# Ledger of designs, part 94: peptides against a protein of PDB entry 4XPM

Target 1, 160 residues: chain A of PDB entry 4XPM
Amino acid sequence: VMLHSKNVKGFLENTLKPYDLHSVDFKTSSLQSSMIITATNGGILSYATSNNDVPKNSINEINSVNNLKMMSLLIKDKWSEDENDTEEQHSNSCYPVEIDSFKTKIYTYEMEDLHTCVAQIPNSDLLLLFIAEGSFPYGLLVIKIERAMRELTDLFGYKL
Target 2, 67 residues: chain B of PDB entry 4XPM
Amino acid sequence: DIKGTIAFDTHGNVIESTGVGSQRIEDIGDLSKVTLDAEGFAQVQGDSLLVHLYKRNDITLAVYTSA

## One batch from the design tools (peptide; made by RFdiffusion4, then SolubleMPNN)

Design b2_p17_6_s3 (from b2_p17_6, 5 letters changed)
Fold by OpenDDE base, seed 4:
Structure b2_p17_6_s3 (fold): chain B 160 residues (1-160), chain C 67 residues (1-67), chain A 17 residues (1-17)
Amino acid sequence: as target 1 above (160 residues)
Amino acid sequence: as target 2 above (67 residues)
Amino acid sequence: SLDEFIKEGLEAIKKKF
């Protein structure tokens, strides 16, 4: 299935859903945001948010979007730095993974009180970015983003 | 009688936690160093509770019980 | 899946100890 802009948006919206285990009494909150951004400039290509009750074109919406853009840029910058830092790549915040013979890395970053996770879509100029509340465990966030990337094979090798 | 659980990865990051496990995340540091038997099990004393460990596929499950 | 792993672990621990 070819991923179009609308399909990507819908995909990201689906990633917002909470993780609900039945083996034990454990359920997370929804992700705050899920985004695909450029690795070059941190520009947002597509995004979904759980807090979208704000009227369109309102000052509050503009503010929230601007905040999202700022976070994306900051995370991209941190990611870029870590990709050029061997020590950071060996920290507990970096998960080397292989998806269909493509290697990539998953990074976890704490942004104030939020838990974030970012990964380069294999061989692409794109990053997948999850933003969650501080109550969302990093280990689970990593699992979630890895599994999400496995569903984005159409974006593998995407170049700007 | 299970009092709580913690599941964590090889980086020491939490995957899930329930019950008393949610209040004992700091135990992961020590639990990660416990030597497991050939089947991937271990039992350790965690303060007033017993901690039962099971590890498979780089995920460790810790189950807290009174005995 | 993760849920299946936890179920497996719970049962395994129950049998082991």
Scores: peptide ipSAE 0.771, ipTM 0.951, DockQ to the pose 0.815
Fold by OpenDDE base, seed 3:
Structure b2_p17_6_s3 (fold): chain B 160 residues (1-160), chain C 67 residues (1-67), chain A 17 residues (1-17)
Amino acid sequence: as target 1 above (160 residues)
Amino acid sequence: as target 2 above (67 residues)
Amino acid sequence: SLDEFIKEGLEAIKKKF
């Protein structure tokens, strides 16, 4: 099934859901934000946020969107730097992964007090970006984003 | 009697933590260096707690008990 | 799944030790 804009938005909204284990008493918070951005300039193509208490078109919503734009740009820049830095690619913040014979990397970044995770959608000009609270463990965040990317095969190879 | 758990990956990053495990994240550094047996198990005596390790498919589970 | 792994691990540890 082809992913359209509405489908992508819905997909991102679903990624916001908390991770709830039943084998042990462990449950995360919801992701703060989930986005697909361009690898070229960090432009937001689609996004979802767990903060739905802000009225649409309000000044507060505009400010929150602007904040997301800034964060996406900063993370894109950091990602770009790391993609050209062998040492950073060998740090514990970089996870090389392979999805259906396509290779990509997952990076974890601390953004102020937030835990973020970003990965290039295989062979594409797009990045998937998760933003979570500091209480969300990085190891789980990596697992979450990897599994999410496996569901975005329609975007593999997408070029701007 | 389980007092807590920690699950972590090969990068030393936490996947989950519960109970006393949540307060012992710093143990991952040492636990990641423990030699496991052929079945992926190990037991490490701590200060007052015993840590039981199980690793499979690049994920390590640490279970804290009093004995 | 992760939950299944943890369940497996808990039981395995219980049997091992």
Scores: peptide ipSAE 0.772, ipTM 0.951, DockQ to the pose 0.839
Fold by OpenDDE base, seed 2:
Structure b2_p17_6_s3 (fold): chain B 160 residues (1-160), chain C 67 residues (1-67), chain A 17 residues (1-17)
Amino acid sequence: as target 1 above (160 residues)
Amino acid sequence: as target 2 above (67 residues)
Amino acid sequence: SLDEFIKEGLEAIKKKF
């Protein structure tokens, strides 16, 4: 089964859902945004946002999309720098992981008051990017994105 | 009685926090240095609360109690 | 799962202490 653009969008929308624990009284907010972007230039291939209070085709929507484009570019640049920096790869902001014999890294980045994490989809030119409120714990964000990537095997090895 | 919890990973990043644990995230620095027994447990006295630790699979759970 | 881990941990702590 191949992932089509429509399926990818739906997948990203599903990642927005809050994390709700029942063993303890703990529930997160929804992710602010979830995106698949290119590792080469930070271009957004697909995205989902929880802020749906903006009318379609409005100036505010355009500004919102432009904001996502800006954030994706900034995070891509930071990711690219870290991928070429051994010291950054050994910091507490980097989580090496292995999925189905493929190695990748999850990075956490503070973007103003937002908590973000990004990871290269294994052996691909694509990055998965989560943006959450500052109240969303980084440790949980990492767990969330790792589990999400495990569901994107169809994109493993995808080259532009 | 449980007053709160903190779960954190090996990087010292929070996974979840509840109750008084949400107000004691700074404790992770010290809690991460606590020596656990062979079964992965430890108990630490912190201010007026006891902290019970359990670690398994690279995740540490801290439970705050009054006694 | 994470929820299961926390649940197990809570129970384990209750038994230990």
Scores: peptide ipSAE 0.771, ipTM 0.951, DockQ to the pose 0.839
Fold by OpenDDE base, seed 5:
Structure b2_p17_6_s3 (fold): chain B 160 residues (1-160), chain C 67 residues (1-67), chain A 17 residues (1-17)
Amino acid sequence: as target 1 above (160 residues)
Amino acid sequence: as target 2 above (67 residues)
Amino acid sequence: SLDEFIKEGLEAIKKKF
């Protein structure tokens, strides 16, 4: 399977879907945003957002895109800082994980009233980033992003 | 009769919560310290409710009941 | 899956207690 822009966009859009449990009466909201960004500069390579009903080329659309750019940069910077801090890597907000013998880390970050999590795609220069409402529990967010990364094996080892 | 549930991970972060469990998130701190038996079970009295614990594969499920 | 785990846990607790 080859990943190209359309495939990645569709993948990210699919990650926006709510998590709906049937064993108990529990259902989340949709993710606000899902992005693949560069680990070096925080540049957005692909993104999806639940707020797609904004008129194209409108001021609101521009503001929303700019907001995503700002969020990606802020989270990238914090991620970079933590990756260079042994103590932060052992904090409660860091989840070491292993996917198909590849090791990576998932970080959870509070951004304003939003719950976010970010993870380096194994051995790559890319980060996967989820942004959710404050009602979205962090433990579930971590599970969600780990499972999503397992579907991105074609990007493992990708270098810019 | 189940009054609510909380599922949480080894970091103490919530995975899901329902019913009275959604109002008892602060219990995770104490529940995470409870010693489980060999099969991964425990029962704790928690503010007029019983809390039944089950842990497997790094996930703890807490079930709140009246008895 | 997570849903399956919750189901298993609920049943296990019912049997245990």
Scores: peptide ipSAE 0.771, ipTM 0.951, DockQ to the pose 0.823

Design b2_p17_6_s4 (from b2_p17_6, 5 letters changed)
Fold by OpenDDE base, seed 4:
Structure b2_p17_6_s4 (fold): chain B 160 residues (1-160), chain C 67 residues (1-67), chain A 17 residues (1-17)
Amino acid sequence: as target 1 above (160 residues)
Amino acid sequence: as target 2 above (67 residues)
Amino acid sequence: SLDEFIKEGLEAIKERF
């Protein structure tokens, strides 16, 4: 099944769901945001947010979207810098991973009080970006985004 | 009697934490240095609590108990 | 899965110690 725009949106919305373990009493909050952005300019191609209480076309909605755009751009910039920095690629904030023989990297970034995680969709001009509250553990966030990327094979190799 | 848990990856980042484990994230630094036996187990004394370690597939589970 | 790993670990630790 080809991943269309509506399907992507729905996919991202599903990633917002909290991680609930049953083996132990552990449950996360929902992700604040989940996005697919361009690796070139940090432009948002698709996004989902858990904060849906903002009225449409309101000033608050515009501000929220603008904030999301700002965060995506900042994270893209940091990602770009790290992709050209061997030292950063060997830090604890970088996870080299392989998905179906495609290599990529997962980066974790602290954005004020938020925990973020970003990864290039293999061989593409796209980044998958998760934004979570500070209570969301980085190790789990990495696992979550890796597993999410495994379901985005239709976007592998996507070029702008 | 489990008092808490911490699961963490090879980067020392938390995967999950419960109970007293949630308040002892700083223990990961020391726990990551513990030598495990051939089966992936270890037991260490963490102040007043015992910490039982199990590692498999690059994930370490730490279980805090009173004994 | 992660949940299965934790279950496995809990049982393994219980038997080991």
Scores: peptide ipSAE 0.772, ipTM 0.951, DockQ to the pose 0.813
Fold by OpenDDE base, seed 5:
Structure b2_p17_6_s4 (fold): chain B 160 residues (1-160), chain C 67 residues (1-67), chain A 17 residues (1-17)
Amino acid sequence: as target 1 above (160 residues)
Amino acid sequence: as target 2 above (67 residues)
Amino acid sequence: SLDEFIKEGLEAIKERF
């Protein structure tokens, strides 16, 4: 099955949904943003945001998009540094993960008052990036991105 | 008689928290060091509350009760 | 799932203690 651009956008939009547990009274907020970016330059391939009520072509929309571009670049840079730092790869902010025999890493980063996590799609030049409010627990964010990444097998091994 | 819960991973990061557990996230540091029995259980006295621990599949669930 | 784990854990703790 081929993952088309429209399907990628829809996939990312679905990841925005809050996590709602029923065994206990626990429900998160929606993710602020969900993105697929390039590992090389931090360029945004596709994105979804919970701020869908912003008028098109408005100053607020432009500012929000620019903010996403800046955050994606900053996170990519931090990710690149950590991928070249053995010590950082052994910190509590790094989760080694194996999906269908493919190895990757999930990193958690504090960005101002936001909680973020990023992971390289296995054997690819792409990163999956989640941005959430500070109230969103990191442990749950890691679980969320791992499960989401398992649905992106069509992008495994994708090279730019 | 559950007063709250905390679930956390092997990195000490929170997965979920409810009730009094949401106000005791700092307990994870000590709870993560508790030795569990062969079945993955432990009981720890924490301040005025009793903490019941259950760990399976690299996730620890802490349940706070008054007794 | 995570929800299933929490449910399982709650029941297990009830049975154990």
Scores: peptide ipSAE 0.771, ipTM 0.951, DockQ to the pose 0.827
Fold by OpenDDE base, seed 3:
Structure b2_p17_6_s4 (fold): chain B 160 residues (1-160), chain C 67 residues (1-67), chain A 17 residues (1-17)
Amino acid sequence: as target 1 above (160 residues)
Amino acid sequence: as target 2 above (67 residues)
Amino acid sequence: SLDEFIKEGLEAIKERF
């Protein structure tokens, strides 16, 4: 069973929301972008961005999408390399997790001044990718993406 | 009299920070090595501030106070 | 939740120290 494309898009849009704690005075910015990409080629299957000031089908939107395509490809390549590197899997940038008896890993990557994290959707050919500002703590970003993945069970086992 | 907080995971990565804690992220290195008691608590004196630690389920909360 | 954990931690520390 696979989620409808519109449902996935809406899900990703919801992940953009800032993390707001009330026990202490702490609130993050919204995620810059949230994406589902292919693990094979880094192709974008679905995405959401917090930048809504750009008119649709404008040159600026096209450029922003192209930038996302580039970032997704780069992150996919880094992920692929790390999946074949035991040393990288034992770094503090790799979080092994288990969801419903499925094992996967969450990786954190610094992309220029941005904080990113990526994880393979369990037993699938898909990656979930979050891009945030540098002020977004990595520990919280990991928690956020893990909890998000737990809501994507319909995509578990998806093969291209 | 809380001056700030830091919450961090077992990888030493920040989960949240407030007040003076936001300016003392570098303390995580030392705080992560502190031996906690059987109840998950510890108290560490640092500079002019006292740090109170509480750990549960792989998350450590550090609370900074003047005393 | 994380927020609940922090609340609990703050209270626990308050009582412990």
Scores: peptide ipSAE 0.772, ipTM 0.951, DockQ to the pose 0.842; fails the geometry check
Fold by OpenDDE base, seed 2:
Parts: C-alpha cells; sequence; structure tokens
Structure b2_p17_6_s4 (fold): chain B 160 residues (1-160), chain C 67 residues (1-67), chain A 17 residues (1-17)
C-alpha cells in the first residue's frame, strides 16, 4: 500500500491545477512546482512543474531542474531552522494542523517573488512543497497543501 | 449589489479576493479586529462602501457593497 | 469546501443584512 513513483508524480501533477472558485469570480494560476523532498537533505524524490514546454535534456531543462534543487534545499534548510525555533513556530507563517490525529505544521515562505509553502508529511522524513507565483494568496496556498496532505496517508510515517 | 469580496484566515492571509476587495487587502488588518456577534456577523462602514463580515470555521468572508 | 463556505456566507450575509 505504498504510492509508486508514477502515482506520486501524477498526484503532484494534479496539485498544479489552478484553484477555481465558482461562488465568486476567482481563479488562481497554476502552481509553478509541486514536490516531495526529503527533510534530511532536501533531495527531490518526486516533482511536477507547470513549465513542461522545455525540451527534454536541454540546457534549459537542466537549469530548471537545478533551480528546483536549489529551491528545495533552501526551503528545507529554512524549514529545519524553523522546526528548531519556537518563535518561528508561533509566527503567522506557521500553521499547526492535525490530520488523522497526526500533528504537523505548514510553513509559508517567500522565495524571491514566489510564494511557497512546505509541510512535513505526518511522522515522516518527507516534506511536501508547493511553489506558486506571487499572485497566489498564502491563505489559499495553505488550504491547498493541507488538503493535498490529507490524500497522502500512504506516506504517513515514511522513514528514509 | 456586491462590489467585491475578501476571504481571509485567522493569520490575516488572503484566501480569495474579488472586485474592489482585491484592491483593499490592507483592510484585513482592521477587519480582523472587528468584534463579531454570536452568529459570526458584523457590519463595518468603510469610506464609500459597506463591509459585511461573516466568520465560520476560522475563515472570515468580507463582502463589499454600496449600501 | 471553500466554495461552499463562500456560497453559504454570501447567502447568510444576504439574510442577515
Amino acid sequence: as target 1 above (160 residues)
Amino acid sequence: as target 2 above (67 residues)
Amino acid sequence: SLDEFIKEGLEAIKERF
């Protein structure tokens, strides 16, 4: 009952889709990227990106992947710091949440002009990471990642 | 008669915004301090617009109207 | 859902005010 790499990839790809409300005229952009990374090293286990128009194995693709690696590492480092910082855990950038009796935290981080949020998959060595444009509101981003984590129960407790 | 909306969470972060609400994100600071009644409602008079508040499940919806 | 909340909120506000 483990998510295969293909299933995880597909899941992440689905998270990229815009959030479209119908009660009011509101629709977001697609997420720029969605990733599952290791909490230990910030290594990317799986990722999806909206920038799929780059030819495979091209210099641009390599650069984009390297950029994702850099961002994942930076965010992992910031997350790690915050996990050891009581002040940061009580800031408005930290959302304590409980999923199926498991406690975790969602952090929002601004990376350059991008809006990001990251959360430890409950009781695991994995982080779920969303990267969006600056126009993507943080409150909605938090809701989005929380809902996504609720669908990743197979990864709860996953240890490297 | 709705001119716009803002939905925001308990952290003051925007969830959604439409119409004039998109141009009044700065109102969240003041709106978040408004005391709601027992049913989660409040009404605040703005400069030229009336703001109607409804909060439930830690989400506040602000609706801007002309009257 | 969020959409449902907003919908309900709009109606609730309409009825309240």
Scores: peptide ipSAE 0.772, ipTM 0.951, DockQ to the pose 0.833

Design b2_p17_7_s1 (from b2_p17_7, 5 letters changed)
Fold by OpenDDE base, seed 5:
Structure b2_p17_7_s1 (fold): chain B 160 residues (1-160), chain C 67 residues (1-67), chain A 17 residues (1-17)
Amino acid sequence: as target 1 above (160 residues)
Amino acid sequence: as target 2 above (67 residues)
Amino acid sequence: SLDEFIAEMLKAIEEKF
């Protein structure tokens, strides 16, 4: 399987879907945004957002894109800081995980009123980033991003 | 009869909450310290409600009932 | 799925208590 721009975009769009746990009558909202960004500069390689009803080339669209760029940079910087801090790596906001013998970490970050989580795609220069409303519980967000990363094996080990 | 639920992970972060459980998120701190039996179960009295606990594969489910 | 897993846990609790 080959990953190209369209495939990655479609993957990210699919991650926006909410959880509906019928067993306990629990349902989440959709993710606000889902992105793949560079670990080096926080540049957005691909993204999806639930707010797709904004007119193209409008001021609102420009503002939303700029907001995503800002969020990606902020989260990348915080991630980089934590990756260089052993104490933060042992904090409650860090989840060490292993996928197919590859080790990585999932971090949860509060950004304004939003719940976010970010994880380095194993052995790569890429980060997967989810942004959700404050009502989206962190434990579920972590499960969501871990399971999503298992679908990105083609990007494991990708270097810029 | 189930009055609510809380599911949480080993970090104490919520996975899901329903019913009265949504109003008792602060209980996770104490529930995470409860000693479970050999099969991963426990029962705790919590403010006029019974809390039935079960942990499996790093997920703890708390079920709140009146009895 | 996660939902199926939670369902199994609920069933286990109901059978235990």
Scores: peptide ipSAE 0.805, ipTM 0.955, DockQ to the pose 0.937
Fold by OpenDDE base, seed 1:
Structure b2_p17_7_s1 (fold): chain B 160 residues (1-160), chain C 67 residues (1-67), chain A 17 residues (1-17)
Amino acid sequence: as target 1 above (160 residues)
Amino acid sequence: as target 2 above (67 residues)
Amino acid sequence: SLDEFIAEMLKAIEEKF
């Protein structure tokens, strides 16, 4: 079973939704961006972004897409380095997790004033990447991406 | 009677914070070291507030109250 | 959900203390 591109895009758009914890009256902003990128080159296979007020094919849209490309590449590079660094894998910025008997790791990275987290989709050549404002707490961001990956079972084991 | 809350994970990263808890994120360092009872509870006297702790499934919730 | 889980934790604290 393979997810169609339209289904993946819809999934990513859904991940943009904020958390609203009514029990403690805590609410986040929407994610700035949500992406599936290649672990090899950091190429964007699919993405969703908030701030949809940018006209299509405008210079502002082009700049925003280019910014996403830059961020994805930078995060992929950092992820690759950490995957080859035992010490980084034991920092508080790395969360080893297991989903359906598949092991993966969630990394949190600060990108300027943004909070980001990235995780390899289990046994695949793909990474799931969330970009949020600095007000979005890392602990919640980790929970968000872990639970999101549990819904991407069709991409488990995907090889380029 | 709740003045605020902090929820944090086993890495000391914030999950949520409200009220006075939002102004006391630095407390996580000390709160994470508190010994919990067999049921996962503890009480800690703070600056002027009482902190009620409960941990379950790798999440610790701290509730700040006046008493 | 996470919210429901937090709610349960709050309830547990309220019952404990």
Scores: peptide ipSAE 0.805, ipTM 0.955, DockQ to the pose 0.937
Fold by OpenDDE base, seed 4:
Structure b2_p17_7_s1 (fold): chain B 160 residues (1-160), chain C 67 residues (1-67), chain A 17 residues (1-17)
Amino acid sequence: as target 1 above (160 residues)
Amino acid sequence: as target 2 above (67 residues)
Amino acid sequence: SLDEFIAEMLKAIEEKF
């Protein structure tokens, strides 16, 4: 199945769903946001948010979108810096992973009180970005984003 | 009787925590250094609680009990 | 799933100790 704009949006919306680990009675909140952004400029290609009950074209919506854009740009910049920093790639906030023989890295970043996780979609100019509340554990966030990337094979190798 | 749990990865980051485990995240540093047996198990004393450890596929689960 | 995996780990611990 070919992924296009509508399919990607729906995919991102599905990633917002929380984990519910019944075995240990552990439940997370929903992700605040899930995005695909450009690795070049941090531009948002597609996004989904849990807090989308704001009326369209309202001042509040504009503000929330602008905040999302700002966060995306900041995370992209940090990611870009770390990709050129060997020491950062060996920190506990960097997870080298391999998906279908394609290598990529998952980074965790704390953004104020939020927990974020970002990873380059293999061989692409795109980043997958999750933003969660501070209560969302980083280890679980990493697992979540890795498994999500495995569903985005259509975007592997995507170039702008 | 399980009092709580912590699951963590090889980076020491939390996957999940429940009960008393949620208040003992700092234990991960020490728990990650515990020598496991050939089957991946260990049992260690964590203050007033007993901690049962099991590691499999880069995930370590710590179960806190009174005994 | 992750939940099932953790469930199996719990079971293993219960059987071990």
Scores: peptide ipSAE 0.805, ipTM 0.955, DockQ to the pose 0.939
Fold by OpenDDE base, seed 2:
Order: structure tokens, then C-alpha cells, then sequence
Structure b2_p17_7_s1 (fold): chain B 160 residues (1-160), chain C 67 residues (1-67), chain A 17 residues (1-17)
């Protein structure tokens, strides 16, 4: 089974859903954005946003998309630097994980007042990127992206 | 009577927080250093609250109750 | 699920103390 662009978009939209932990009466906000970007250039291949209050083809929408492009590029650059920095890979902002037989890393990054996390889809040229409000705990964000990546096995090994 | 909770991972990052726990995120530093028993439990007295700790599968849950 | 896991942890604490 191959993931098509439409399926990927739907997947990302689903990742926007908040956590609702009834056991302790804890609920998060929805993710602000969820994206799949290229590890090489930081180009956005697919994205979803929870902020749908902007009319289509409006100046505000263009600005919103441009903002995502900027954020994706910045995060890609930071990720690339960290992937070549042993010290950063051993910081509390880096979570080495193994999915099936593939190893990858999840990084958390503070972007102004936003909480973000990014991870390379195993053995691929693609990154999965979550952007959340500052109220979204990093520990939970990491769990969220790890579990999401486990559903993207069709993209494992994807090369541009 | 639970007054709040904090769940955190091995990196000290919050997974969830509720009640008084949301106002005591700074406690994670000390709580992460608490020696747990063979079953993964501990109890710590702090201020006017009692903290009950349990760690399982790299997640630590702290439950705050009245002393 | 994570919620179920936390629920079990909470239950364990309640039983322990």
C-alpha cells in the first residue's frame, strides 16, 4: 500500500487532534500545524493547520503559508546542525527512538512562544514536524510524534 | 483527595500536569532524584502537600494530596 | 492508550498508599 498525497494530508490533519487524558482530567489544545518537509531544503511537501479562520486565497492565508515555510526552513536548519553535533544529540532536547528496525531521533525546539518537535522519518529524506502552543508539554509532544511516525511506515526509506 | 498531578519523562519534560501540579513544575528537578522502592514507588513530604510517586516504563507520575 | 496507561499508574498509587 502506497501513501498518496491525499492520504498524507488526511493523516496530518488527524495528528492535529488534541490529547484528552480523562484519567487525570488533562486536555491539550490542538496542534497549530503538522507538516512533512524535506530534510534537504526544508520544503513543505504536505501540511495541515488548525487555524482555519483565514479565507482561502486571502493575503492572510498567503502570510500564514509563508510563515510555515519560514518555520520549516529554520527548523530544518537547526535539525541539520544537531544531526552533525554529538553534544546536541545527547541533550535533553533529543530523543533517540527505534521504530521496528529503524533508528531515528526526535528533537524538541522552542520557537518563540511555540513548542515544536521534529523527527526524520526513518531512512528517508523527509521530516515530520509538529508545531503546538506553549501550553502543550514537550514530553507529551514527543510521545505524540513518535506514535504518529509509527503510522508512516510507507514513507520509510523514501528518497528524493 | 488528589490536589493535582504531574507526569514527566526521563528527560524531565512534562507529559501532563493538573491542579496544583501545574504550578509546581519546578518540583520535577527534585522528584526525579527521589529514590524509589523496588516496586517503583516513593512518598515525599513537601510544604503542606504530600507527593506520591510511581515510575513505570520511563514515565513518572506524581500525585499531590493533602498532608 | 496513554490515558489508559496513566489510569493504571494512578490506580497503582491509590492502592499503594
Amino acid sequence: as target 1 above (160 residues)
Amino acid sequence: as target 2 above (67 residues)
Amino acid sequence: SLDEFIAEMLKAIEEKF
Scores: peptide ipSAE 0.805, ipTM 0.955, DockQ to the pose 0.952

